# Peptides against a protein of PDB entry 6A30: the designs that were tried, part 39

Target 1, 150 residues: chain A of PDB entry 6A30
Amino acid sequence: AQDADNVLQPIMDLLDSNLTLFAKICEKTVLKRVLKELWKLVMNTMERTIVLPPLTDQTMIGTLLRKHGKGLEKGRVKLPSHSDGTQMIFNAAKELGQLSKLKDHMVREEAKSLTPKQCAVVELALDTIKQYFHAGGVGLKKTFLEKSPD

## One batch from the design tools (peptide; made by RFdiffusion4, then SolubleMPNN)

Design b2_p14_4_s4 (from b2_p14_4, 4 letters changed)
Fold by OpenDDE base, seed 5:
Structure b2_p14_4_s4 (fold): chain B 150 residues (1-150), chain A 14 residues (1-14)
Amino acid sequence: as target 1 above (150 residues)
Amino acid sequence: SSQERIKKLTEEMK
């Protein structure tokens, strides 16, 4: 469990800041759409991280995520004016777009087999992320999350 | 910590 938390921490830090902002400024339908796109992005990023580089390389990914996620500290989430909201969305989108660039920094190696321990960590991490995006029922539907490629 | 984050997100999304 602790290993899974450590792996997810950088992603969760970025997601927490962005989702907190979006929850405040977005209509529910828009928020759900954003969540779906974020889910896809996270899953694609995780798939590449798991299949290509070893789990230890996530430290580099985490550093990159933290560097780009600094723009949306929890302390900056004030009730934005209408003009501030647009700029904040733009900034958040830009930060999220940096997740796609992480793909370019990942060395494409041959598919590596995971050890049983690594598999267990990945399973726990996936379950945690699913729970996170479900958000006690106010986020994405379980059926949607379960149909997503593991 | 993950559970706390989930709880916080749940509250923020209500």
Scores: peptide ipSAE 0.303, ipTM 0.854, DockQ to the pose 0.733
Fold by OpenDDE base, seed 3:
Structure b2_p14_4_s4 (fold): chain B 150 residues (1-150), chain A 14 residues (1-14)
Amino acid sequence: as target 1 above (150 residues)
Amino acid sequence: SSQERIKKLTEEMK
């Protein structure tokens, strides 16, 4: 547990800042949608960081933004302005690009495969992040988080 | 701890 907390510390610092801000400025429906997009972004970034260690933060952010940006423009987000919502996600993605630091803690070198010990830490970390996004029931639904591709 | 952060976020989102 302590090892997982140490690994998650940089990510949690970034998420705390962004989610606290969003909770203050967004109405409930908008906040829920923003959380869903952030969840997808975090999961995809973590997956890519583990699977593709050489991938740069900019490359990850650019690829993810292109996928999510198309979803926002299709009117899936009840934001006052699509541009505002896109900008918020862009800013969040830019900050969350620092998720590459998770690589330094979970991946020994430039290896794509994790040791059994590292796998156990990653699994615990993922469970903790799911709990974080669930936020005692006021965040994302547990069923949504569990169905998300790892 | 991560658990304390979760509690804090839960309170902020209510």
Scores: peptide ipSAE 0.315, ipTM 0.861, DockQ to the pose 0.760
Fold by OpenDDE base, seed 1:
Structure b2_p14_4_s4 (fold): chain B 150 residues (1-150), chain A 14 residues (1-14)
Amino acid sequence: as target 1 above (150 residues)
Amino acid sequence: SSQERIKKLTEEMK
């Protein structure tokens, strides 16, 4: 459990900051779209991480998400002033567009064989991420998450 | 820690 948490920490730091912002400024339907795109991005990034063993999972995923997010940075969500709200929405929309573009450029590669220990960590990490995106029922549906590649 | 994050997100998304 601790190993899985350590692997997920960089991802969660990035997701927490951005999702907190989106939860405040987006309508529920828009938020669901954001969650779906982020889910796909995370899953694709994890697949690439499994294929690229030289880097630690936590470092690679965090770096890749930060690099490809083009503005998706860990930031303390300052309460937007009224004047800043429109710009924040614009920036959020731009970031979402970049995520979609990234998805189209991501190529699925064959996962390398994992040791039983690595497999167990990945399974636990995936379960944790699914729980995170489900967010107690207010996020993505379990059926959607289960249909995603595991 | 992960569970705490999930709880926090759950509350923020309500």
Scores: peptide ipSAE 0.290, ipTM 0.846, DockQ to the pose 0.733
Fold by OpenDDE base, seed 4:
Structure b2_p14_4_s4 (fold): chain B 150 residues (1-150), chain A 14 residues (1-14)
Amino acid sequence: as target 1 above (150 residues)
Amino acid sequence: SSQERIKKLTEEMK
């Protein structure tokens, strides 16, 4: 469990920052759409991270997310005025879009088979992320999360 | 913990 939490920490940090903001400023329908896109992005990123480099370098996800997240300075999320909120969404979307480009720079190492321990960590991590996006029922539907291409 | 983060998000999304 602790290993899974450690693996998820960089992703969760990014998600917490962005989703907290979006939850405050977005209408429910917009928020749902944002969640769906984030879900896809996270799943794709995790899949590639799992399939491409061995999970050993938690530093790579963290570094990759930090390299793109360094633009999200821990700055006090000033609740931007409505106009500033839109810009923040745009910037966050742009940053998330850069995560999609991270897709291209991940060194295609030959897909090494995960050890049983790594598989267990990944499974737990995936379950945790599903729970996160479900958000006690106020987030994405379970059916959507289950059908989402992992 | 991840569970605490989930709880926090749940509350923020209500």
Scores: peptide ipSAE 0.312, ipTM 0.859, DockQ to the pose 0.763

Design b2_p14_5_s1 (from b2_p14_5, 5 letters changed)
Fold by OpenDDE base, seed 3:
Structure b2_p14_5_s1 (fold): chain B 150 residues (1-150), chain A 14 residues (1-14)
Amino acid sequence: as target 1 above (150 residues)
Amino acid sequence: SRLQERIERIKEAA
């Protein structure tokens, strides 16, 4: 449990800040599209974090996410005007696009088989993330999360 | 857990 929390904490810090904002400013169809792209990104980031670096390198997820997340200052979220919301969505889409390109540059290191301990951590982490993205039914559909090829 | 608390906050905000 503690190991899963340590792996998820950097991802959850990024998601909590961004999704709270997106839920307030995005129309439902736009929000669903953003959530689908974030789901793919989180799955890819989690896979790399568990498979490639030791569980202790919290710094790499934080750095990968912080290099792209620096634009969302912790400022008191005044509901941005509609124009500000559009610009934030555009910036978020640009950041997501850059992260997808990063996937192409990270060499397929040989999929080392996960140890039983790593598998247990991944399973617990996946259940938590699925619940997070489902968000009591207001987020992504369970069918999409369960059948996702990611 | 801290994670569960964050999930609940997102559910309330949506």
Scores: peptide ipSAE 0.070, ipTM 0.647, DockQ to the pose 0.566
Fold by OpenDDE base, seed 4:
Structure b2_p14_5_s1 (fold): chain B 150 residues (1-150), chain A 14 residues (1-14)
Amino acid sequence: as target 1 above (150 residues)
Amino acid sequence: SRLQERIERIKEAA
């Protein structure tokens, strides 16, 4: 449980920051599209974070989040004007794109089979993330989350 | 866990 929390915490921090903003500024259809892309990203990132040595990945995710998070001043997220909201979506999409690039720089260590402990962490993490993205029925459909090839 | 609490807060806000 603690290991799953440690793996998920950086991802959840990113998601909380971005989804809170997107939920406020996006129309429902746009929000669903964003959630689907985030789902793909999270699935790919989580798989790599658990499979790859945790120390280097957490530092890189943390560094990426810090470099971009310094621009997200803890200040009162002024509800950006519609124009500001679009720019924030663009910036968030750019940040997500950088996470995808991080994926490419993560050393393809040989697909080592997950240890039983790592499998348990992945299962717990997946369940938690599915619950997060479903968000009590207001997020992604359960059928999408269960059948997603990502 | 702290993570579950955050998830529940999001569910309540949505």
Scores: peptide ipSAE 0.066, ipTM 0.647, DockQ to the pose 0.393
Fold by OpenDDE base, seed 1:
Structure b2_p14_5_s1 (fold): chain B 150 residues (1-150), chain A 14 residues (1-14)
Amino acid sequence: as target 1 above (150 residues)
Amino acid sequence: SRLQERIERIKEAA
């Protein structure tokens, strides 16, 4: 459990900030597309995080996310006024761009077999992240999450 | 876990 939390924490920090913003500014269809892309990114990030670095190397993801997340002002996203809507969209687009860059900077997946411990961590992490993306039914469909090739 | 708490907060905000 703790290992799964450690792996997911940096990802969840990124997701919490972005999804809160996107839920406010995006139409439902756009939000679903964003969630699908985030899902792919999270799956790829998890795979690389668990397979490539030792579970103890939390610093690499944190550093990668911090380098790309410096633009995420920790500020409570004030509900955009109509005038702030354009700025919110711009910020959201910037954040999406940062997420895409994060994917590109992650080292190519080396096909490594997972240890039984790593498999257990992955299973727990996957269940948690599926619940997160489902968001009580307002997010992605369970069928999509379960059948995702990522 | 801390993650589950965060998930619940997101569900409530949605």
Scores: peptide ipSAE 0.062, ipTM 0.641, DockQ to the pose 0.441
Fold by OpenDDE base, seed 2:
Structure b2_p14_5_s1 (fold): chain B 150 residues (1-150), chain A 14 residues (1-14)
Amino acid sequence: as target 1 above (150 residues)
Amino acid sequence: SRLQERIERIKEAA
């Protein structure tokens, strides 16, 4: 449980800051598209975080996510006027783009077989992430999450 | 867990 929390914490920090904003400013169809892209990103990041040596990569991902997450001013999100919503979506897309670049900089470590402990952490993490993206039924459908090839 | 609490907050906000 603690290991799963450690793996997910940096990802959840990013998601909490951005998804709350997206839920407020995005139309339902746009939100679903954003969630699908985030799902792919999270799955890919999680796979790498668990497969890669846990200590060095968690700090790097956490530091990189923290550096990029601080750019979202905790400012009193006045319900953005329509103009502010577009800019926020653009900024969010830029942040997602930076995360994609981070993925490219993560060294392709050789596909090592996961230890039983790592497998257990992955399973717990996956269940938590699925629940997060399902969001009580307002997010992605369970069928999509279960059938995702990622 | 802290993560579960965060998930519930998102569900409530949505």
Scores: peptide ipSAE 0.065, ipTM 0.641, DockQ to the pose 0.461

Design b2_p14_5_s2 (from b2_p14_5, 7 letters changed)
Fold by OpenDDE base, seed 4:
Structure b2_p14_5_s2 (fold): chain B 150 residues (1-150), chain A 14 residues (1-14)
Amino acid sequence: as target 1 above (150 residues)
Amino acid sequence: SRLQEIIDRIKEAA
């Protein structure tokens, strides 16, 4: 449980900051598209974070999140005007793009088989993430989450 | 608890 939380916390922090904003700004169809892309990113990031040595990835994700998250002040995200909302989406997309680049720089350690402990962490993390993205039925469909190749 | 709060926020925004 603690290991799963350690893996998920940086991801959840990123998602919390961005998805709350997107849910407010985006039309439903746009939001679904964003959620699908985020799902892919999260799945890929989670896999790497669990497989790769914890220390370097948490630090890199934390550093990336901290560098970009400092700009998203805890402040009451005033519903930005429509123009501000678009810029925020763009900035968030840019941040997500940087996470994707981080994926490319994360040294693929050779696909070592996950230990039973790592498998348990992955399973717990996946269930949590699926629940998050499903969002009680207002997010992504369960069928998409279950059948996603990511 | 935090996850549920996020889910609730998404539900409210939808």
Scores: peptide ipSAE 0.018, ipTM 0.536, DockQ to the pose 0.588
Fold by OpenDDE base, seed 3:
Structure b2_p14_5_s2 (fold): chain B 150 residues (1-150), chain A 14 residues (1-14)
Amino acid sequence: as target 1 above (150 residues)
Amino acid sequence: SRLQEIIDRIKEAA
């Protein structure tokens, strides 16, 4: 349980900061596309965090968080103008594009079977993340989350 | 929980 919380906490912090903003800015169809890409990103990041040594993943999540987080710390949530929202989506898409290149590096290390402990952590984390992305029915469909090859 | 708070924020935005 504590290990799952340690893996989920950075992901939840990232999602809390970004998804609330995206939900306010994006039209429903655009939001669903963003959520699908974020789902792939979260699955890949979680896999790396569990399979790879924790030190490199915290820095990658931290670097991803820092690159996106430096824009959010300035206090007054001025509703980003339509231009700011588009730029944020573009930046998010660019980061997702960099993560797709990271997927090719993960495929080579995927040859190591997860230990039973790692499998248990993944299962607990997946249930929590699926609930998050489903968001009480306003997010992604359960059928998509369950049938996703990621 | 923190998860429920995030879900509620998404619902309020949607």
Scores: peptide ipSAE 0.018, ipTM 0.540, DockQ to the pose 0.622; fails the geometry check
Fold by OpenDDE base, seed 2:
Structure b2_p14_5_s2 (fold): chain B 150 residues (1-150), chain A 14 residues (1-14)
Amino acid sequence: as target 1 above (150 residues)
Amino acid sequence: SRLQEIIDRIKEAA
């Protein structure tokens, strides 16, 4: 449980900051598309984070997420004018791109078979993330989450 | 608790 929380907290912090914004600025259809892309990113990041040594990954992810989270807080949430929404999506896409780059930096460790403990953490984390992205039925469809190749 | 809060925020925004 504690290990799963340690993996999930940075992800949830990122998602909390960005999804709240996306939910406000995006139409439902656009939001679903964003959620699908975030789902893929989160799944791929989580897989790599769990496979990689915990100490270096938490610090790097935490630092990256903190740097990006602080950048979003300093923006006076002015009601996004239509132009502001596009910029926010672009900024969020840039942040996601940085997460992807972090993913690429983390790739170097050979995919070792997950230990039983790591498997349990993955299972717990996956369930939690699925619940998050499903969002009580307003987010992604359960069928999509379950059949995702990620 | 935090997860539920996030879910609730998504629900409210949807």
Scores: peptide ipSAE 0.019, ipTM 0.540, DockQ to the pose 0.558
Fold by OpenDDE base, seed 1:
Structure b2_p14_5_s2 (fold): chain B 150 residues (1-150), chain A 14 residues (1-14)
Amino acid sequence: as target 1 above (150 residues)
Amino acid sequence: SRLQEIIDRIKEAA
């Protein structure tokens, strides 16, 4: 459980700030597309985190995510006034662009076989992430999450 | 606990 939490916390911190903003500003169809791209990114990040660095290395994930998240103002998204809305959309688009670049840098390293311990951590982490992306029915469908090739 | 809080915020925003 603790190993899974160590992997998930940096990812959840990144997702929390972005998804809260996107949920407020995006229509349902746009939000679904954003969630699908984030799902792919999260899956790739987990693979890299579990296969390459030690499972306990929160600092590396945090640093990688922070380096690409330069525009993530930790600020409570106050309800933007109408004038601030355009700037918020622009900032959100910039952040999405940074995430896309991160995805491109996540080169599939050679599929190393996971140890039984790593498999258990992945299974636990996947269940948690699926629940997160499902978001009680307002996010991605369970059928998509279960059948995703990622 | 933290996960549930995030889920709740997403639900409220949707």
Scores: peptide ipSAE 0.019, ipTM 0.536, DockQ to the pose 0.667

Design b2_p14_5_s3 (from b2_p14_5, 7 letters changed)
Fold by OpenDDE base, seed 2:
Structure b2_p14_5_s3 (fold): chain B 150 residues (1-150), chain A 14 residues (1-14)
Amino acid sequence: as target 1 above (150 residues)
Amino acid sequence: SRLQEIIERIKKAA
């Protein structure tokens, strides 16, 4: 449980900072697209965070995720006029792109077989993230989350 | 608890 929390906290901080805003400014269809991209990103980040040696990479990912989360807060959320919403989506896309680049900089350690403990952490984290992205039925469909190849 | 809070925020914003 504690290990899962350590992996999830940086992700949750990023998501908390950005998704509430996206939910307010995006149409339902756009929001779903954003959520799908975030889902892929989160799955990939989580996989790497769990597979990679925990100490240095968690701090780096956490720091990077926190830096990206703070970058969106500094935009004075004036109640986005319709024009402001579009700019926020572009900024969000840019941040997602930067997170993707971070993924590329993480040295792919060879896929070592996960220990039973790591598997348990992954399973718990996956369940938590699925619940988050489902968001009580207003987010992504359960069928999408279960069929995702990520 | 934090997850639930975030879920509720998303629900309210949707």
Scores: peptide ipSAE 0.023, ipTM 0.548, DockQ to the pose 0.708
Fold by OpenDDE base, seed 3:
Structure b2_p14_5_s3 (fold): chain B 150 residues (1-150), chain A 14 residues (1-14)
Amino acid sequence: as target 1 above (150 residues)
Amino acid sequence: SRLQEIIERIKKAA
């Protein structure tokens, strides 16, 4: 459980900040589309994160956020409180782009099979992230999450 | 937001 949390928490913190903005500014159907794209991105990022040491990943995420002036702490993005809607969208898009950059920075090792310990972490992480994206029924459908090739 | 509220609930329940 702790290992899964260490892997997911920085990613989720970043996502939470962006999704909060998107939930406010996007229509429901647009939001669902955004969530589907984020789901794919998160699955790909998680794959890299599980293979690598979680501590290194947290440090990397924190460094990226600090470098872009978007967080006080690891994994937290500073939300523009006084920006207009256009600026908020622009900032949110930039922040989401950091997940893609994170994926690239996490590619440090060759693709390898997961150890039994890593498999257990993945199972826990997947359950958590599926619930996150389902968002109590207002997000993605369970059937989509279960059948996703990602 | 509604979504944020749900997310936070899920995090606490996990």
Scores: peptide ipSAE 0.018, ipTM 0.518, DockQ to the pose 0.110; fails the geometry check
Fold by OpenDDE base, seed 5:
Structure b2_p14_5_s3 (fold): chain B 150 residues (1-150), chain A 14 residues (1-14)
Amino acid sequence: as target 1 above (150 residues)
Amino acid sequence: SRLQEIIERIKKAA
């Protein structure tokens, strides 16, 4: 449980900071699309964090995720002549886009099978994430979460 | 508790 929390907390902080805003400003179809993309991102990030990088890289990833989860950074390029909602989405997307750079900070290891401990952590993490993305029925469908290839 | 809070926030915003 503690290991799962350590892996998920930075991601959850980032998601929490953005999803509430997205739910308010996005049309339903757009929101669903965003959630699907975030689901993929979270799955990929979790896989890499648990399976591939050493502990030092995990700590670095956590720090980077927390930094981005704090909100807008100064000096970001703003698009001119667009709505506040569009700007907020763009900024949030830019923050989330920084997660893709985290892979460059990971040390690649040879492909390994998960230990029983790692499997248990993954199971707990997946359950939590599924509940989060389902969001009591207002988020992604259970069928999608269970059948997704990610 | 945090998860439930997030869920409720999303529900309220939807």
Scores: peptide ipSAE 0.023, ipTM 0.546, DockQ to the pose 0.673; fails the geometry check
Fold by OpenDDE base, seed 1:
Structure b2_p14_5_s3 (fold): chain B 150 residues (1-150), chain A 14 residues (1-14)
Amino acid sequence: as target 1 above (150 residues)
Amino acid sequence: SRLQEIIERIKKAA
């Protein structure tokens, strides 16, 4: 459980910082596309984290996110005033660009066999992430999450 | 949990 939390916390911080804004400003179809890209990013991040030694899991993710997350607003996204609409769109576009760069730097490591402990961590993490992306039915469909090749 | 809070925020924003 603690190992899963260490893997998930940096990811959840990233997701929280972005999805609250995107959920408010994006049309449903756009939001779904964003969620799909984030899903792929999360899966790749988990793959890297699990292959690396457990002691570096949180640090590695944190470093990766800081390197690629320039200008990522931390904390609760306040609704910008009407006058800040253009700036909000610009910031959202910038954040999407940063996510794309992060994805490109997420090089797949060679497939290694997982230990039983690593498998348990993966299972727990996947269940949590699936629940997050499903978001009580307003996010991605369960069928997509279960059948995703990622 | 923090996760549950985030889920609820997403639901409200949708």
Scores: peptide ipSAE 0.023, ipTM 0.542, DockQ to the pose 0.641

Design b2_p14_5_s4 (from b2_p14_5, 5 letters changed)
Fold by OpenDDE base, seed 1:
Structure b2_p14_5_s4 (fold): chain B 150 residues (1-150), chain A 14 residues (1-14)
Amino acid sequence: as target 1 above (150 residues)
Amino acid sequence: SKLQERIEKIKKAA
């Protein structure tokens, strides 16, 4: 459990504010599309993080994420003005792009076979992230998450 | 609990 949390925490921290913003500013259909792409990205990132020993360290992951992305402000996302909304969308797009770059960097590493311990961590992490992306029915459908090849 | 909190934040924003 702790290992799964350690793997997911940096990713989840990055996602929390962005997904909150996307949920607020995107139409439902657009949001679902964004979530599907993020799901794939997160799955791939998680896989690489667990498989690669140097990236299993939360500190290393955090450093890598920090290098590729600005720290997300914690807080309630508000769109007080049209101009502010535009800036927020722009920032969200940049952050999404940074997450993609992180994935690309990790994909360059050769994948290794998972140990039984790593498999157990992955299983727990998958359940957790599925619940997160389902978001109590507001997010992605369970059927999509369960059938995802990623 | 932390996961649930994150989920609730998303639900409230949607």
Scores: peptide ipSAE 0.124, ipTM 0.693, DockQ to the pose 0.829; fails the geometry check
Fold by OpenDDE base, seed 4:
Structure b2_p14_5_s4 (fold): chain B 150 residues (1-150), chain A 14 residues (1-14)
Amino acid sequence: as target 1 above (150 residues)
Amino acid sequence: SKLQERIEKIKKAA
């Protein structure tokens, strides 16, 4: 459980800020699309983080996410005025794009088989992230999360 | 508990 939390915490912190903003400013269909893209990104990032021991260091993940998320001011996401909302979406999308690039920079260690411990961490992490993205029914559908190939 | 808190924040924002 603690290992899963350690893996997810940096990702969740990034997501919380962005999703809270998106939930407020995006129309439902747009939000759904954004959530789907984030889901894919998170699944990929999580898998790599668990498989790559050096990247399981919260500091490294935090640094990588911070390096790419430096534009995510820890700042209180002031609900931008409607005009500012579009710019914030753009900035957030840009930051998410940088996270996607992080995917490419994460050392492709060859798909080593996960140890039993790593498998357990993945299972817990997946359950947690699915619940998060479902968001009590306001997020992605359970059927989508369960059937996602990512 | 922390997860639930995060979920509730998103629910309130939506």
Scores: peptide ipSAE 0.134, ipTM 0.706, DockQ to the pose 0.747; fails the geometry check
Fold by OpenDDE base, seed 2:
Structure b2_p14_5_s4 (fold): chain B 150 residues (1-150), chain A 14 residues (1-14)
Amino acid sequence: as target 1 above (150 residues)
Amino acid sequence: SKLQERIEKIKKAA
């Protein structure tokens, strides 16, 4: 449980900040599309973070997230003016782009078989992420999450 | 509890 939390916490913090914003500013159909792309990104990032030595990736993800996350002031989300909404989407897209770049820098290490411990962490992490993306029925459908190529 | 709180925040925002 603690290992799964350590792996997920940086990702979840990023998701909480961005998804809350997206849920407020995006139309339902657009939000679903964004959630699908985020789901793919999270699955890919999680796979690499668990397979690669946890210390280097957590530090790198944490550093990237910390560098870009400082700009989200805890300020009362005033409904951003139209210009602010576009900038927020752009910033969120930029943050997602940085995660994508992280993906490019994360060497395709050979699909090494996960150890039993890693498998247990992955299973717990996947369940947590699925629940989060389902969001009590307002997010992605359970059927989509279950059929997604893991 | 933390996960549920996060879910409720998303539900409220949607």
Scores: peptide ipSAE 0.123, ipTM 0.693, DockQ to the pose 0.691
Fold by OpenDDE base, seed 3:
Structure b2_p14_5_s4 (fold): chain B 150 residues (1-150), chain A 14 residues (1-14)
Amino acid sequence: as target 1 above (150 residues)
Amino acid sequence: SKLQERIEKIKKAA
């Protein structure tokens, strides 16, 4: 449980800030597409974090999401004007495009078999992440999350 | 509790 929390906290902190903003700015259909791509990214990042321990969990997830998130300055969330919302969607789309390239790099690393402990952590983490992405019914459908090959 | 808080924040924004 504690190991799962340690893996999830950096991911969840980054997702909370970004998804809250996207939920305010994006139309429902656009938001669903963004959530689907973020789901794939989170699954791939989590797999790497659990399978490849030596990379400091906080820096890689933080760097992957920061290299993409550099535009979200810590500043007072002024309600983005319509122009700011469009630019944020465009930046998010660029970020998602770079994430697809990351997927191609990740598939090439030999799928090392997870230890029983790692499997238990993954199962707990997956349940938590599925609940988060379902977001009480306003996010992704449970059927999509369960049938996702990622 | 923390997960539920995160979900409620997204629900309020959506």
Scores: peptide ipSAE 0.137, ipTM 0.709, DockQ to the pose 0.727

